# Peptides against a protein of PDB entry 4Z63, part 59

Target 1, 334 residues: chain A of PDB entry 4Z63
Amino acid sequence: LCLGMNDLTGNIPEDLFHLKRLNLLGIQENRLSGSLSREIRNLSSLVRLDVSWNLFSGEIPDVFDELPQLKFFLGQTNGFIGGIPKSLANSPSLNLLNLRNNSLSGRLMLNCTAMIALNSLDLGTNRFNGRLPENLPDCKRLKNVNLARNTFHGQVPESFKNFESLSYFSLSNSSLANISSALGILQHCKNLTTLVLTLNFHGEALPDDSSLHFEKLKVLVVANCRLTGSMPRWLSSSNELQLLDLSWNRLTGAIPSWIGDFKALFYLDLSNNSFTGEIPKSLTKLESLTSRNISVNEPSPDFPFFMKRNESARALQYNQIFGFPPTIELGHNN

## One batch from the design tools (peptide; aimed at target 1 T125 N146 F303 P304)

Design b2_p23_7_s3 (made by RFdiffusion4, then SolubleMPNN; from b2_p23_7, 8 letters changed)
Fold by OpenDDE base, seed 2:
Structure b2_p23_7_s3 (fold): chain B 334 residues (1-334), chain A 23 residues (1-23)
Amino acid sequence: as target 1 above (334 residues)
Amino acid sequence: SSLSELLKEVRDPSEEEENLMYA
């Protein structure tokens, strides 16, 4: 049953939860309000539940133990409060959990040893506090993780050295400290292709340790951290780099010539730094900027990016990194 | 995927602080 993208108001009729053979319930993009009914437990055949883009409030009901076939739960852009229900945090069937843009709070706790099928987790823009959960690497299929815009004080856990499934990771705007430790840990994530760390590490030095290596790194975003230092030499070994944003830092020195050796680099933002010297001639030879055929079909993060064209403009939401126009921004360097 | 799936208007301006790119 798909009732999405309407102007439906009020609560979900309780009689809808009598549909015991229902595999898919989509009621997204409405004006549905109140609490999410506990009677969802009656939908024992449910594989996909989409309640996103509504006005739901209260706690998410602890009924997911009665939903043994549930693979997809989408609840983004609601007013949910409290924590992740225990039955949801222990779901062995769940592949994707999206609870982005809610008011969920407390410590983030998932039973990753039970969540054997979880491959995508989006908890961006919530009120989670405390430390990052050390047991996230125990979610052995977890590939996509958005934890951006939460209050995870402290450092990246040492256990994340063992996060072999991790491919797409955002910790943007999460009050993190110690960029040297964070990069030193995350370099061990052999499948990491996308790393977003914007609005963290306030005023720290960007490490230039030549021992750092990110083999499969395609997307690196570390903007607006007020980072000091120079263009990091370790980044030159990330031959698959497609997008680099280091804008709004305090980086100094020359832009190195190796920045033009990235054959797949289609987006470069080094603006609002203190870089000096000449623009490398190698940047004018970037194949990705001269060839029209950027393959839009590459795997991307499931979490959104927001682009502001100016400080007063509303951000545009981009659901795919490859939706960004080919860009070289070197402005406002002195 | 429709162009509308690629670009959505932000419902809440507070969402813009999640994975913000500066252009």
Scores: peptide ipSAE 0.360, ipTM 0.773, DockQ to the pose 0.463
OpenDDE base, seeds 1, 3, 4, 5: peptide ipSAE 0.355, 0.317, 0.331, 0.038; ipTM 0.769, 0.724, 0.759, 0.638; seeds 4, 5 fail the geometry check

Design b2_p23_7_s4 (made by RFdiffusion4, then SolubleMPNN; from b2_p23_7, 11 letters changed)
Fold by OpenDDE base, seed 2:
Structure b2_p23_7_s4 (fold): chain B 334 residues (1-334), chain A 23 residues (1-23)
Amino acid sequence: as target 1 above (334 residues)
Amino acid sequence: SSLEQLLKEVRDPSLEGENLMFR
């Protein structure tokens, strides 16, 4: 049953929960309000539940133990409060959980040993606090993780060295500290292709340690951290780099010539730093800027990027990295 | 266009704080 993208108001009719053979319920992009009914438990055949973009409030009901076939739960852009219900945090069937842009709070706790099918987690823009969950690497299929815009104090857990399934990771604007430790840990994530760390590590030094290596890194975004130091030498070994944003930092020194050796680099933003010297001639030879055929079919993170053209402009949402135009931004340097 | 489908105006200003790229 798909009733999304209407102007439906009020609560979900109780009679809808009598549909025991229902595999898909989509009621997204409405004006549905109140608590999400516990009677969802009666939908025992449910595979996909989409309640996103509504006015739901209260706690998410703890009924997911009665939904043994549920693979997809989309609840983004609601007013949900409290934590992740215990039955949801223990769901063995769940593949995708999206609860972005809610008011969920407390410590983030997932039973990753039970959540054997979880491959995508989006909890961006919530009120989670405390430390990052150390057991997240125990979610052995977890590939896509957005934890951006929460209040995670401290450092990236040492356990994330073992996060082999991790491919797309955002921790942007999460009050994280110690960029040297974070990069030193996350370099061990052998499948990591996308890393977003914007608005963290305030005023720290960007490590230039040549021992750091990100083998499969395609997308690195570390903007607006006020980072000091120079262009990191370790980044030159990330031969698959497609997008680099280090804008709005305090980086100094020359832009190195090796930045033009990235064959797949189509987006470069080094603006609003303190770089000096000449623009490397190698940047004018980037193959990605001359070739029209950017393969749009590459795997991308499930979480969106937001681009502001200026401080007063509305952010544009980009659902795919490959939606960015080929760009070189070197403005506002010394 | 396929690009226009990829570009949604952020309807909720609360979303503007995630994964920000600054120009």
Scores: peptide ipSAE 0.284, ipTM 0.716, DockQ to the pose 0.445
OpenDDE base, seeds 1, 3, 4, 5: peptide ipSAE 0.321, 0.304, 0.276, 0.260; ipTM 0.756, 0.701, 0.715, 0.715; seeds 1, 3, 4, 5 fail the geometry check

Design b2_p23_8 (made by RFdiffusion4)
Pose (drawn by RFdiffusion4):
Structure b2_p23_8 (pose): chain A 334 residues (1-334), chain P 23 residues (1-23)
Amino acid sequence: as target 1 above (334 residues)
Amino acid sequence: DESWKSIPEKYIDDYEFESLLFL
């Protein structure tokens, strides 16, 4: 049953909850509102539930043991409150959970021993607080994590060294501390390709510690953290690097020669720092910016990227990394 | 269906501080 992208109003008629054979319900992008009824436990054949872009509110009903076939739950852009219900946190069948841009709050609690099919999680633009849940690496299939724009505090848990499935990790604007510990821990996630750390670690020093090694790293964004220190050399060992954004920090010293050695680099933003010295000549032999013989695969995280020119400008959206124009941005330095 | 990966333009302001880059 597909009703998406219309102008429907009111709540879901209780009539709909008699459909015990329905495996797909798309009601997304309407004006629907009210609470999402607890009677939804009666729809035991659901596989894909798309409630996104409506006006729903109230708690998410804790009925999800009654929906053992649920694989996709899409609730993004609604007014849902409370945390993740225990039944949803215990669902062994969920592949994907998208609750981004909701009014959700409290500690974030998932039973990752119980969620054996979870491979993608998007909780962005919510009010989840407390520490990042230490048990997240226990979701052995979780590849894509977007926790951006939340109310967490403290450091990245030590157990994140074991997050073997982690590919795309977006932590922007989440009030994270100790970038030194965050980078030392996260370097052990061997599948990490795209990492977004923007608006965290405010005023901290960028670790220069050269034992740090991110081998498969493709996209590194750590911006507007007002970080100090120099261009970190440990980054030169990430040969796959495509997009690097260190902008809006307090970084100083010269821009080193090895920045021109990234063969897949098509976008770099070092703007709005305290960089001095001349421009390194090696930026003229960047391979992805010269010939057509460099070819690589674009990273594919499940989240869009946003770009701001200044603090008051409306943002630009890029659904894919290769949507970024090939760019050298060195402005507002010394 | 993967249309959920995109955000309609009218909602960009609600999301602009996610996966954010600065110029």

Design b2_p23_8_s1 (made by RFdiffusion4, then SolubleMPNN; from b2_p23_8, 13 letters changed)
Fold by OpenDDE base, seed 1:
Formats: sequence, structure tokens, C-alpha cells
Structure b2_p23_8_s1 (fold): chain B 334 residues (1-334), chain A 23 residues (1-23)
Amino acid sequence: as target 1 above (334 residues)
Amino acid sequence: DSSYKLIPEELWDLYQDTGLMFR
């Protein structure tokens, strides 16, 4: 049953929960309000539940133990409060959980040993607090993780060295500290292609440790951290780099010539730093900017990228990085 | 095809999740 993108109001009719053979319930992009009914438990054949972009409030019902076939739960952009229900945090069937942009709170706890099918987790823009869950690497299929805009004080857990499934990771604006430790840990994530760390590590030094290596890194976003230091030499080994944003830092020195050696680099933002010297001539040779025929193997995170061109403009949501125009921003360097 | 969606102003906070900002 797909009822998305309407002007439906009120609660879900109770009679809808008598549909025991229902595999897909999509009621996204409506004005549905109130609590999400516990009677969802009656939908024992449910594979996909999409309640996103509504006005739901209250706690998410703890009924997911009665939904043994549920693979997809989309609840982003609601008013949900409380934590992740225990039955949801233990779901062996769940592949994707999206609860972005809610008011969920408390410690983030997932039983990763039970969540054997979890591939994508989006919990961005919530009120989770405490530390990053150390057991996330136990979610052996977990590839996409957005935990941005939560209050995860402290450092990236050492256990994340073992996060081999991790491909797309956003921790933007999560009050993280120790960028050197974070990068030193995350470099062990052999499948990591997208790393977003914006609005963390305030005033720290960007490490220039040549021992750091991100082999498969395609997207690196570490903007607005007030980071000191220079362009990190270790980044030059990330030959697949497509998008680099280090804007709004305090980086100094010259922009190195190797920045133009990235064959797939189509988006570069080094603006609002303290870079000096000449613009590398190698930037004019970036194939991605000169050739329309570059087949870019795009990383496709399940979490969106956002671009805001100016303070008055609306942010544009991009599901793919290819949606960004080819860009070189070097403005506001002194 | 650039699949983009306009984010409502009320959701600007979401920009910080994976934000690339031209200021």
C-alpha cells in the first residue's frame, strides 16, 4: 500500500493494521500526526515501512519482534522521541534503518550481534548523547552510517579499526575530539569511500602523518573545524579522490601541486583558509573539469549530501555526489 | 541526472549532516 506524497492528516486508520498480508506500507510525505500505532505489530508480513516526512510524535512502538520480515524502516523527518525500541535494536531482518531528523535521545544502543542484516543506518540530526557505540563494527554488514548532528562527545572508538564493512561514514557536528586518533583509526576501514567529519575537532591540527593511508577514499569532507596545519601529504595517496572539502579551516602553506593529480577530483573546496602562494597549474589539468567523458564511479551513500551556496539560499539535497557541479573553490585565503 | 531535492528552510539543520557550504 503506497499512500505517500498526499495531504493525508490525522492518524493511520486502525483497520489498516488488519492487513496481515501487507508487505509494503508507504505513507511518507503526508501530514500524519500522533503516535505511531502499536498495531503495526499486526502487519506480520511487512517488509517495508515508510512513515517518513510526517508529523508523527511520541516513542516508536516496541513491536518489531512481531515484524520478522521487516527489512526497511524509514521514519526520517518526524517528531519521534525516546530511544530506539529494543525490538528494533535487535532486529535480525532489518537492512535499513532511517530515523534521521527526529528527536530521539539517550544513549545509542544497537545489538549489532543480532542485527546481522543491517546495511544502512541513518540517525543523523537527533538528540543522542554519550559516546559513539563501540560495538557498531559488530554489525558485519553495516556499510552506510550517518550519525551526524548528535552529541557524541569524545573520540572515535578504537574498535572502529575493525569496521571493515564501513563504506560511508558521516559524523558531522557530533562534538568529536582528536582528529589524529579519528583518522588513525578510520584508515583501517578498508572499504571507506566517504568520510564526512565537518564541524568537529575545533581548533585541532590536521595531521600530516605520512603513515596515514585511505586507499579507497573518494569523498573527504572536513569543513568548518578551524583546523590548523597544511594540506596533508597522506591525502595524495588517495588516488580515487573525487570530492574534497577542507573549507573554513585555518590551514596554511601552499596548495600542493599533487592536488591536480587526482584524475577523478571534480569538487574541490579549500576556501576560507589561510593558504598562501600560487594556485598550482596542475589544477588546470584536472581531467574531471576538462573532460565530460570521465566515468566517475560514484559513491552512493544512503544519506544525502547537502550544498548551500549562500546564507539566503535553500540547501540542495543530493543523493549522489555527481549532482554537484564541477567546482574549484579557493576563495577567501590570505 | 542530478537528483536533488530542495530542503525546506526548517530542515537547514540537516545540512550539517553532510554539508558542503559555500560561504
Scores: peptide ipSAE 0.030, ipTM 0.660, DockQ to the pose 0.348
OpenDDE base, seeds 2, 3, 4, 5: peptide ipSAE 0.127, 0.031, 0.019, 0.024; ipTM 0.756, 0.657, 0.610, 0.633; seeds 2, 3, 4 fail the geometry check

Design b2_p23_8_s2 (made by RFdiffusion4, then SolubleMPNN; from b2_p23_8, 16 letters changed)
Fold by OpenDDE base, seed 5:
Structure b2_p23_8_s2 (fold): chain B 334 residues (1-334), chain A 23 residues (1-23)
Amino acid sequence: as target 1 above (334 residues)
Amino acid sequence: DNSYRYIPEEKWELFQDTGLMFR
């Protein structure tokens, strides 16, 4: 049953929960309100539940132990409060959990040893507090993780050295500290292709440790951190780099010539820094500026990228990084 | 692929998850 993108109001009729053979319930992008009924437990055949972009409130019901086939739960952009229900945090069937842009709070806790199928987690823009959950690497299939815009004070856990499944990671604007430790840990994530760390590490030095290596890094976003230092030499070994945003920092020195050696680099933002010297000639020879050889098999994160040029314009959401226009921004330097 | 979706300005703060911000 798919009733998305309407103007439906009120709550879900209780009789709907008598549909024992229902595999898909999509009621996204409506004006449904009230609490999400506990009676969803009756939908024992449910594989996909999409209640996103509504006006639901209250706590998410703790009934997911009665939904053994549930693979997809999308609840983004609602008014849910409380924590992740215990049964949801222990779901062995769940592949994707999206609860972005709610009012969920408390310490984030997931039983990753039980969540054997979880591959995508989006909890961005909530009110989770405390520390990052150290046991996330125990979610052995977890590939996409968005925890941006929460209040995770402290550092990236040491346990994340073992996060082999991690491919797409956003921790933007989460009050994190110690960029040197974070990068030192995350370099061990050998499948990491997308790393977003914007609005953290305020005023720290960007490490220039040549021992750092991100083999498969395609997207690096570390904007608006007031970082000091220079263009990091370790980045030159990330031959697959496609997008680099280090804008709105306090980086100094020259833009190195190796920045133009990235054959796949199509988006570069180094604006609003203190770089000096000449623009590397190699940047003018980037093939990706005229044509992008996009592989159909290139992975994309499940969380969207957002770009806004100024506060007076509407923000643009891109579902894939390749949707971004080819860009070189070097403004507001020298 | 140039597919994109416009989001309302008033919701911008709710979608600053990636921090690709031009100022």
Scores: peptide ipSAE 0.022, ipTM 0.633, DockQ to the pose 0.356
OpenDDE base, seeds 1, 2, 3, 4: peptide ipSAE 0.030, 0.022, 0.027, 0.020; ipTM 0.676, 0.565, 0.652, 0.607; seeds 1, 2, 3, 4 fail the geometry check

Design b2_p23_8_s3 (made by RFdiffusion4, then SolubleMPNN; from b2_p23_8, 13 letters changed)
Fold by OpenDDE base, seed 5:
Structure b2_p23_8_s3 (fold): chain B 334 residues (1-334), chain A 23 residues (1-23)
Amino acid sequence: as target 1 above (334 residues)
Amino acid sequence: DTSYRNVPEELWDLYQDESLMFR
């Protein structure tokens, strides 16, 4: 049953929960309000539940043990409070959990040993506090993780060295400290293609450690951290780099010539830094900017990127990195 | 010169209708 993108108001009719053969319930993008009913437990055949973009409030009901086939739970942009229900945090069937832009709070706790099918986790823009959950690497299929805009004080856990499944990781604006430790840990994530660390590490030095290596890194966004230092030499070994944003830092020195050696680099933002010297001639030879016939093997994160042209405009959503216009921003380097 | 800034989805909420943002 798909009833998304309407002007539906009130609560879900109770009789809807009698549909024991229902595999898909989509009621997203409405004005549904109140608590999400515990009676969703009666939907024993449910594979997909989408309640996103509504006015739901209260705690998410702890009934997911009665939903053995549930693979997709989409609840982003609601007013949910409390924590992740225990049954949800232990779901062996769940592939995707999206609860971005809610009011969920407390410590984030997931039983990753039980969540054997979890592939995508979006909990961005919530009120989670404390430390990052050290056991996330135990979610052996977890590829996509957004935990941005929470209050995860401290450092990236050392256990994340073992996060072999991790491909897309956003921790932007989460009050993280110690960029050197974070990069030193995350370099061990062999499948890491997308790393977003914007609005963390305030005023720290960007490490220039030649021992750092991100083999499969395609997207690196570390903007607005007030980072000091220079363009890091270790980045030159990330031959698959497609997007680099180091804007709004305090980086100094020359832009190195190796920045133009990235065959797939189509988006470069180094604006609002303190770079000096000449613009590397190699930038004018970037194949991605000169030819449309570039086969770019793009990462396919479940979490879209957004591009904003100015502070007053709405950000444009791009579900694929290829959707970004080829860009070189070197402005405001004084 | 049009400056483009990348923001992840969680930051995009800052540019949405405030009525739809649950912080």
Scores: peptide ipSAE 0.024, ipTM 0.629, DockQ to the pose 0.083
OpenDDE base, seeds 1, 2, 3, 4: peptide ipSAE 0.023, 0.025, 0.023, 0.022; ipTM 0.614, 0.612, 0.580, 0.636; seeds 1, 2, 3, 4 fail the geometry check

Design b2_p23_8_s4 (made by RFdiffusion4, then SolubleMPNN; from b2_p23_8, 16 letters changed)
Fold by OpenDDE base, seed 3:
Structure b2_p23_8_s4 (fold): chain B 334 residues (1-334), chain A 23 residues (1-23)
Amino acid sequence: as target 1 above (334 residues)
Amino acid sequence: DDSYRYIPEEKWEEFQDTALMFR
């Protein structure tokens, strides 16, 4: 049953929950309100539940143990409160959980040893607090993780050295500290291609440790951290780099010539720093900017990227990173 | 061009998690 993208209001009719053979319920992008009924437990054949972009409130019902076939739960952009219910945090069938932009709170707890099928997790823009869950790497298939815009005070857990499945990771604006430790840990994530750390580590030094290496890194976004230091030499070894945003920091020194050696780099933002010297001539010879022949070998992250040119401009959603216009921003430097 | 779509202004706050902002 697909009723998304309408102007439906009120509550879900209780009679809908008598559909025992229903595999897909999509009621996203409506004006449905009230609590999400506990009676969803009656939809025992449910594989996909999309209630996103509504006006639901209250706690998410703890009935997911009665939904043994549920693979996809999308509840982003609602007014849900409380935590992730225990049955959801223990779901062995769930592949994707998206609860972004709600009012969920408390400590984030997932039973990753039970969540054997989880490959995508979006809990961005909630009110989770405390520490990042140390057991997240125990979710052995977890590839895409967005935990941005929560309040995870502290550091990236040491256990994330073992997060082999991780390919896309956003921790933007989550009150994290110790960028040196974070990068030192995350470099061990063998499949990490996208790393977004914007609005963290305020005033820290960007490490220039030659021992750091991100082999598969394609997207690095560490903007608006007031980071000190210079362009890190370790980044030059990330030969697959496509997008680099280090804007709105306090980085100094010269922009190194090796930045023009990235064959796939098509988006570069170093604006609003304190860089000095000349613009490297090598930047004018970037193959990706001249030919636009960027090979997208890996599938795009599950979560899109967004662009807004300025405060008054309209925002753009890009489902694929290579959809961004080729960009070099070096403005507001010395 | 299917590579991008406009986001309504009222929804922008929702999508800041992976946003690139020129200032």
Scores: peptide ipSAE 0.215, ipTM 0.802, DockQ to the pose 0.328
OpenDDE base, seeds 1, 2, 4, 5: peptide ipSAE 0.014, 0.044, 0.155, 0.020; ipTM 0.544, 0.735, 0.776, 0.606; seeds 1, 4 fail the geometry check

## One batch from the design tools (peptide; aimed at target 1 T125 S172 N224 M307)

Design b2_p24_1 (made by RFdiffusion4)
Pose (drawn by RFdiffusion4):
Structure b2_p24_1 (pose): chain A 334 residues (1-334), chain P 24 residues (1-24)
Amino acid sequence: as target 1 above (334 residues)
Amino acid sequence: SFWEEFKDEAFENEELENVLWTTS
């Protein structure tokens, strides 16, 4: 049953909850509102539930043991409150959970021993607080994590050294501390390709510690953290690097020669720092900016990227990394 | 319209996710 992208109003007629054989309900992008009824436990054949872009509110009903076939739950852009219900946190069938841009709050609690099919999680633009849940690496299939724009505090848990399935990790604007510990821990996640750390670690020093090694790293964004120190040389060992954004920090010293050695780099933003010295000549032999013989695969995280020119400008949206224009941005330095 | 205003508001809430900062 597909009703998406209309102008429907009111709540879900209770009539709908008699459909025991329905495996797909798309009501997304309407004006629907009210609470999402607990009678939804009666729809035991559901595989894909798309409630996104409506006006729903109240708690997400804790009925999800009654929906053992649920694989996709899409609730983004609604007014849902409370945390993740225990039954949803215990669902062994969920592949994907998208609750981004909701009014959700409290500690974030998932039973990752129980969620053996979870491979993608998007909780962005919510009010989840407390520490990042230490058990997240226990979701052995979790590849894509977007926790951006939340109310967490403290450090990245030590157990994140074991997050073997992690590919795309977006932690922007989440009030994270100790970038030194965050980078030392996260370098052990061997599948990490895209990492977004923007608006965290405010005023901290960027670790220069050269044992740090991110081998498969493709996209590194750590911006507007007002970080201090120099261009970290440990980054030169990430040969796959495509997009680097260190902008809006307090970084100083010269821009080193090895920045021109990234063969897949097509975008770099070092703007709005305290960089001095001349421009390194090696930026003229960047391979992805010269010839057509460099070819690589675009990273594919499940989240869009946003770009701001200044603090008051409306943002630009890029659903894919290769949507960024090939760019050298060195402005507002010394 | 309702959708123009509602999508603008949702965009403004979301613009600070995965955000890059640059100069004009």

Design b2_p24_1_s1 (made by RFdiffusion4, then SolubleMPNN; from b2_p24_1, 12 letters changed)
Fold by OpenDDE base, seed 1:
Structure b2_p24_1_s1 (fold): chain B 334 residues (1-334), chain A 24 residues (1-24)
Amino acid sequence: as target 1 above (334 residues)
Amino acid sequence: SFREERLAEAFERLQDTNVIYTTE
């Protein structure tokens, strides 16, 4: 049953929850309000639940133990409060959980040993606090993780060295500290292709440790961290790099010539730093800018990106990284 | 429209997540 993209108001009719054979309930992009009924437990055949882009409030009901076939739960852009319900945090069937842009709070806790099917987690823009959950690497299929804009204090857990399934990771604007430790840990994530760390590590030094290596890194975004230092030499070994944003930092020194050696680099933003010297001639030879052999069909993060012209500007949402125009931005340097 | 308003509100709330800054 798909009723999305209408102007429906009020609550879900309780009689709808008598549909025991219902596999898909999509009611997204409406004006539905009130609490999400606990009677969703009666939908025992439910595989997909999409309640996103509504006006739902209250706590998410703890009824997911009665939904043994649920693979997809989309609840982004609502007014949900409280934590992740225990039954949801223990769901063995759930593949995708998207609760981005809610008011969920408390310590983030997931029973990753139980969540054996979880491959995508979007909890960005909530009110989670405390430390990052150390057991996330126990979610052995977890590939896509957005935890941006929560209040996770401290450092990236050491356990994330074992996060082999991790491919797309955003921790932007989450009050993280110790970029050296974070990068030192995350380099062990051998499947990591996208890393977003914007608005963290305020005033720290970007490590220039030649022992750091991100073999499969395609997208690195570490903007607006007030980072000091220079262009990191370790990044030159990330031969698959497609997008680099280090804008709005305090990076100094020359832009190295190796920045033009990235065959797939189509988006480079080094603006609003303190770089000096000449623009590397190698940038004029970037194959991606000349031949545009960017495969539009490459896997992308499930979480959106937001482009801003400045710190105060309205963001534009981009659902795919490849939707960005080919860009070299070196403005506002010395 | 209500959708446009909700989208705008969501963007305002999300603008500090996964941000790429550009001068263009």
Scores: peptide ipSAE 0.277, ipTM 0.839, DockQ to the pose 0.794; fails the geometry check
OpenDDE base, seeds 2, 3, 4, 5: peptide ipSAE 0.244, 0.269, 0.239, 0.260; ipTM 0.827, 0.815, 0.823, 0.830; seeds 2, 3, 4, 5 fail the geometry check

Design b2_p24_1_s2 (made by RFdiffusion4, then SolubleMPNN; from b2_p24_1, 12 letters changed)
Fold by OpenDDE base, seed 1:
Structure b2_p24_1_s2 (fold): chain B 334 residues (1-334), chain A 24 residues (1-24)
Amino acid sequence: as target 1 above (334 residues)
Amino acid sequence: SFRELREAEAFERLQDENVIYTTE
């Protein structure tokens, strides 16, 4: 049943929950309000539930133990409060959980040992607090993780060295500390291609440790952290780099010539730093900007990016990194 | 529209989620 993209108002009729053979319920992009009914438990054949972009409020019902076939739960952009229900946090069938842009709170707890099918988790823009869940690497299929814009104070857990499934990770604007530890841990994530750490690590030094290595890193975004130091030498070994944003920091020294050696680099923002010296001539030879069409068909994060012209500007949402125009931003340096 | 308003409000809240800054 697909009723998305209408102007439906009020609650879901209870009689809808008598549809025991229903595999897909899509009611997204409406004006549905009130609590999400516990009677969803009656939809025992449900594979996909999309309630996103509504006005739902209250707690998410703890009925997911009665939904043994549920693979997709989309609840982004609602008014949900409370935590992730225990039955949802233990769902062995769930592949994708998107609860981005809600008012969920408390400590984030997932039973990753039970969540054997979870591959995408979006909890961005919530009110989760405390530390990052140390057991997140136990979600052995978890590839895409957005935890941005929560209050995950402290450091990246040491257990994330074992996060082999992780490919796309955002922790932006989550009150993280110790960038040296974070990078030292996350370098062990052998499948990590996208790392977003913007608005963390305020005033820390960007580590220039030559022992750091991100083999498969394509996208690195560490903007607006007030980071000190220079362009990190370890980044030169990330030969697959496509997008680099280190803007709005306090980075100093010269822009190194190796920045132009990245054959796939199509987006470079080093603006609003304190870089000095000459613009590397190698930047004029970036193959991605001269001759190669960016492969639009590359896997991207499931979470959107927001491009802002300045700290106060209205962002533009980009659902795909490859939607960014080829860019070299070196403005507002010394 | 109400959708556009809600999208705009959501957007305002989401702007600091996965931000890429540009000067252009």
Scores: peptide ipSAE 0.377, ipTM 0.886, DockQ to the pose 0.846; fails the geometry check
OpenDDE base, seeds 2, 3, 4, 5: peptide ipSAE 0.372, 0.365, 0.360, 0.365; ipTM 0.888, 0.879, 0.882, 0.875; seeds 2, 3, 4, 5 fail the geometry check

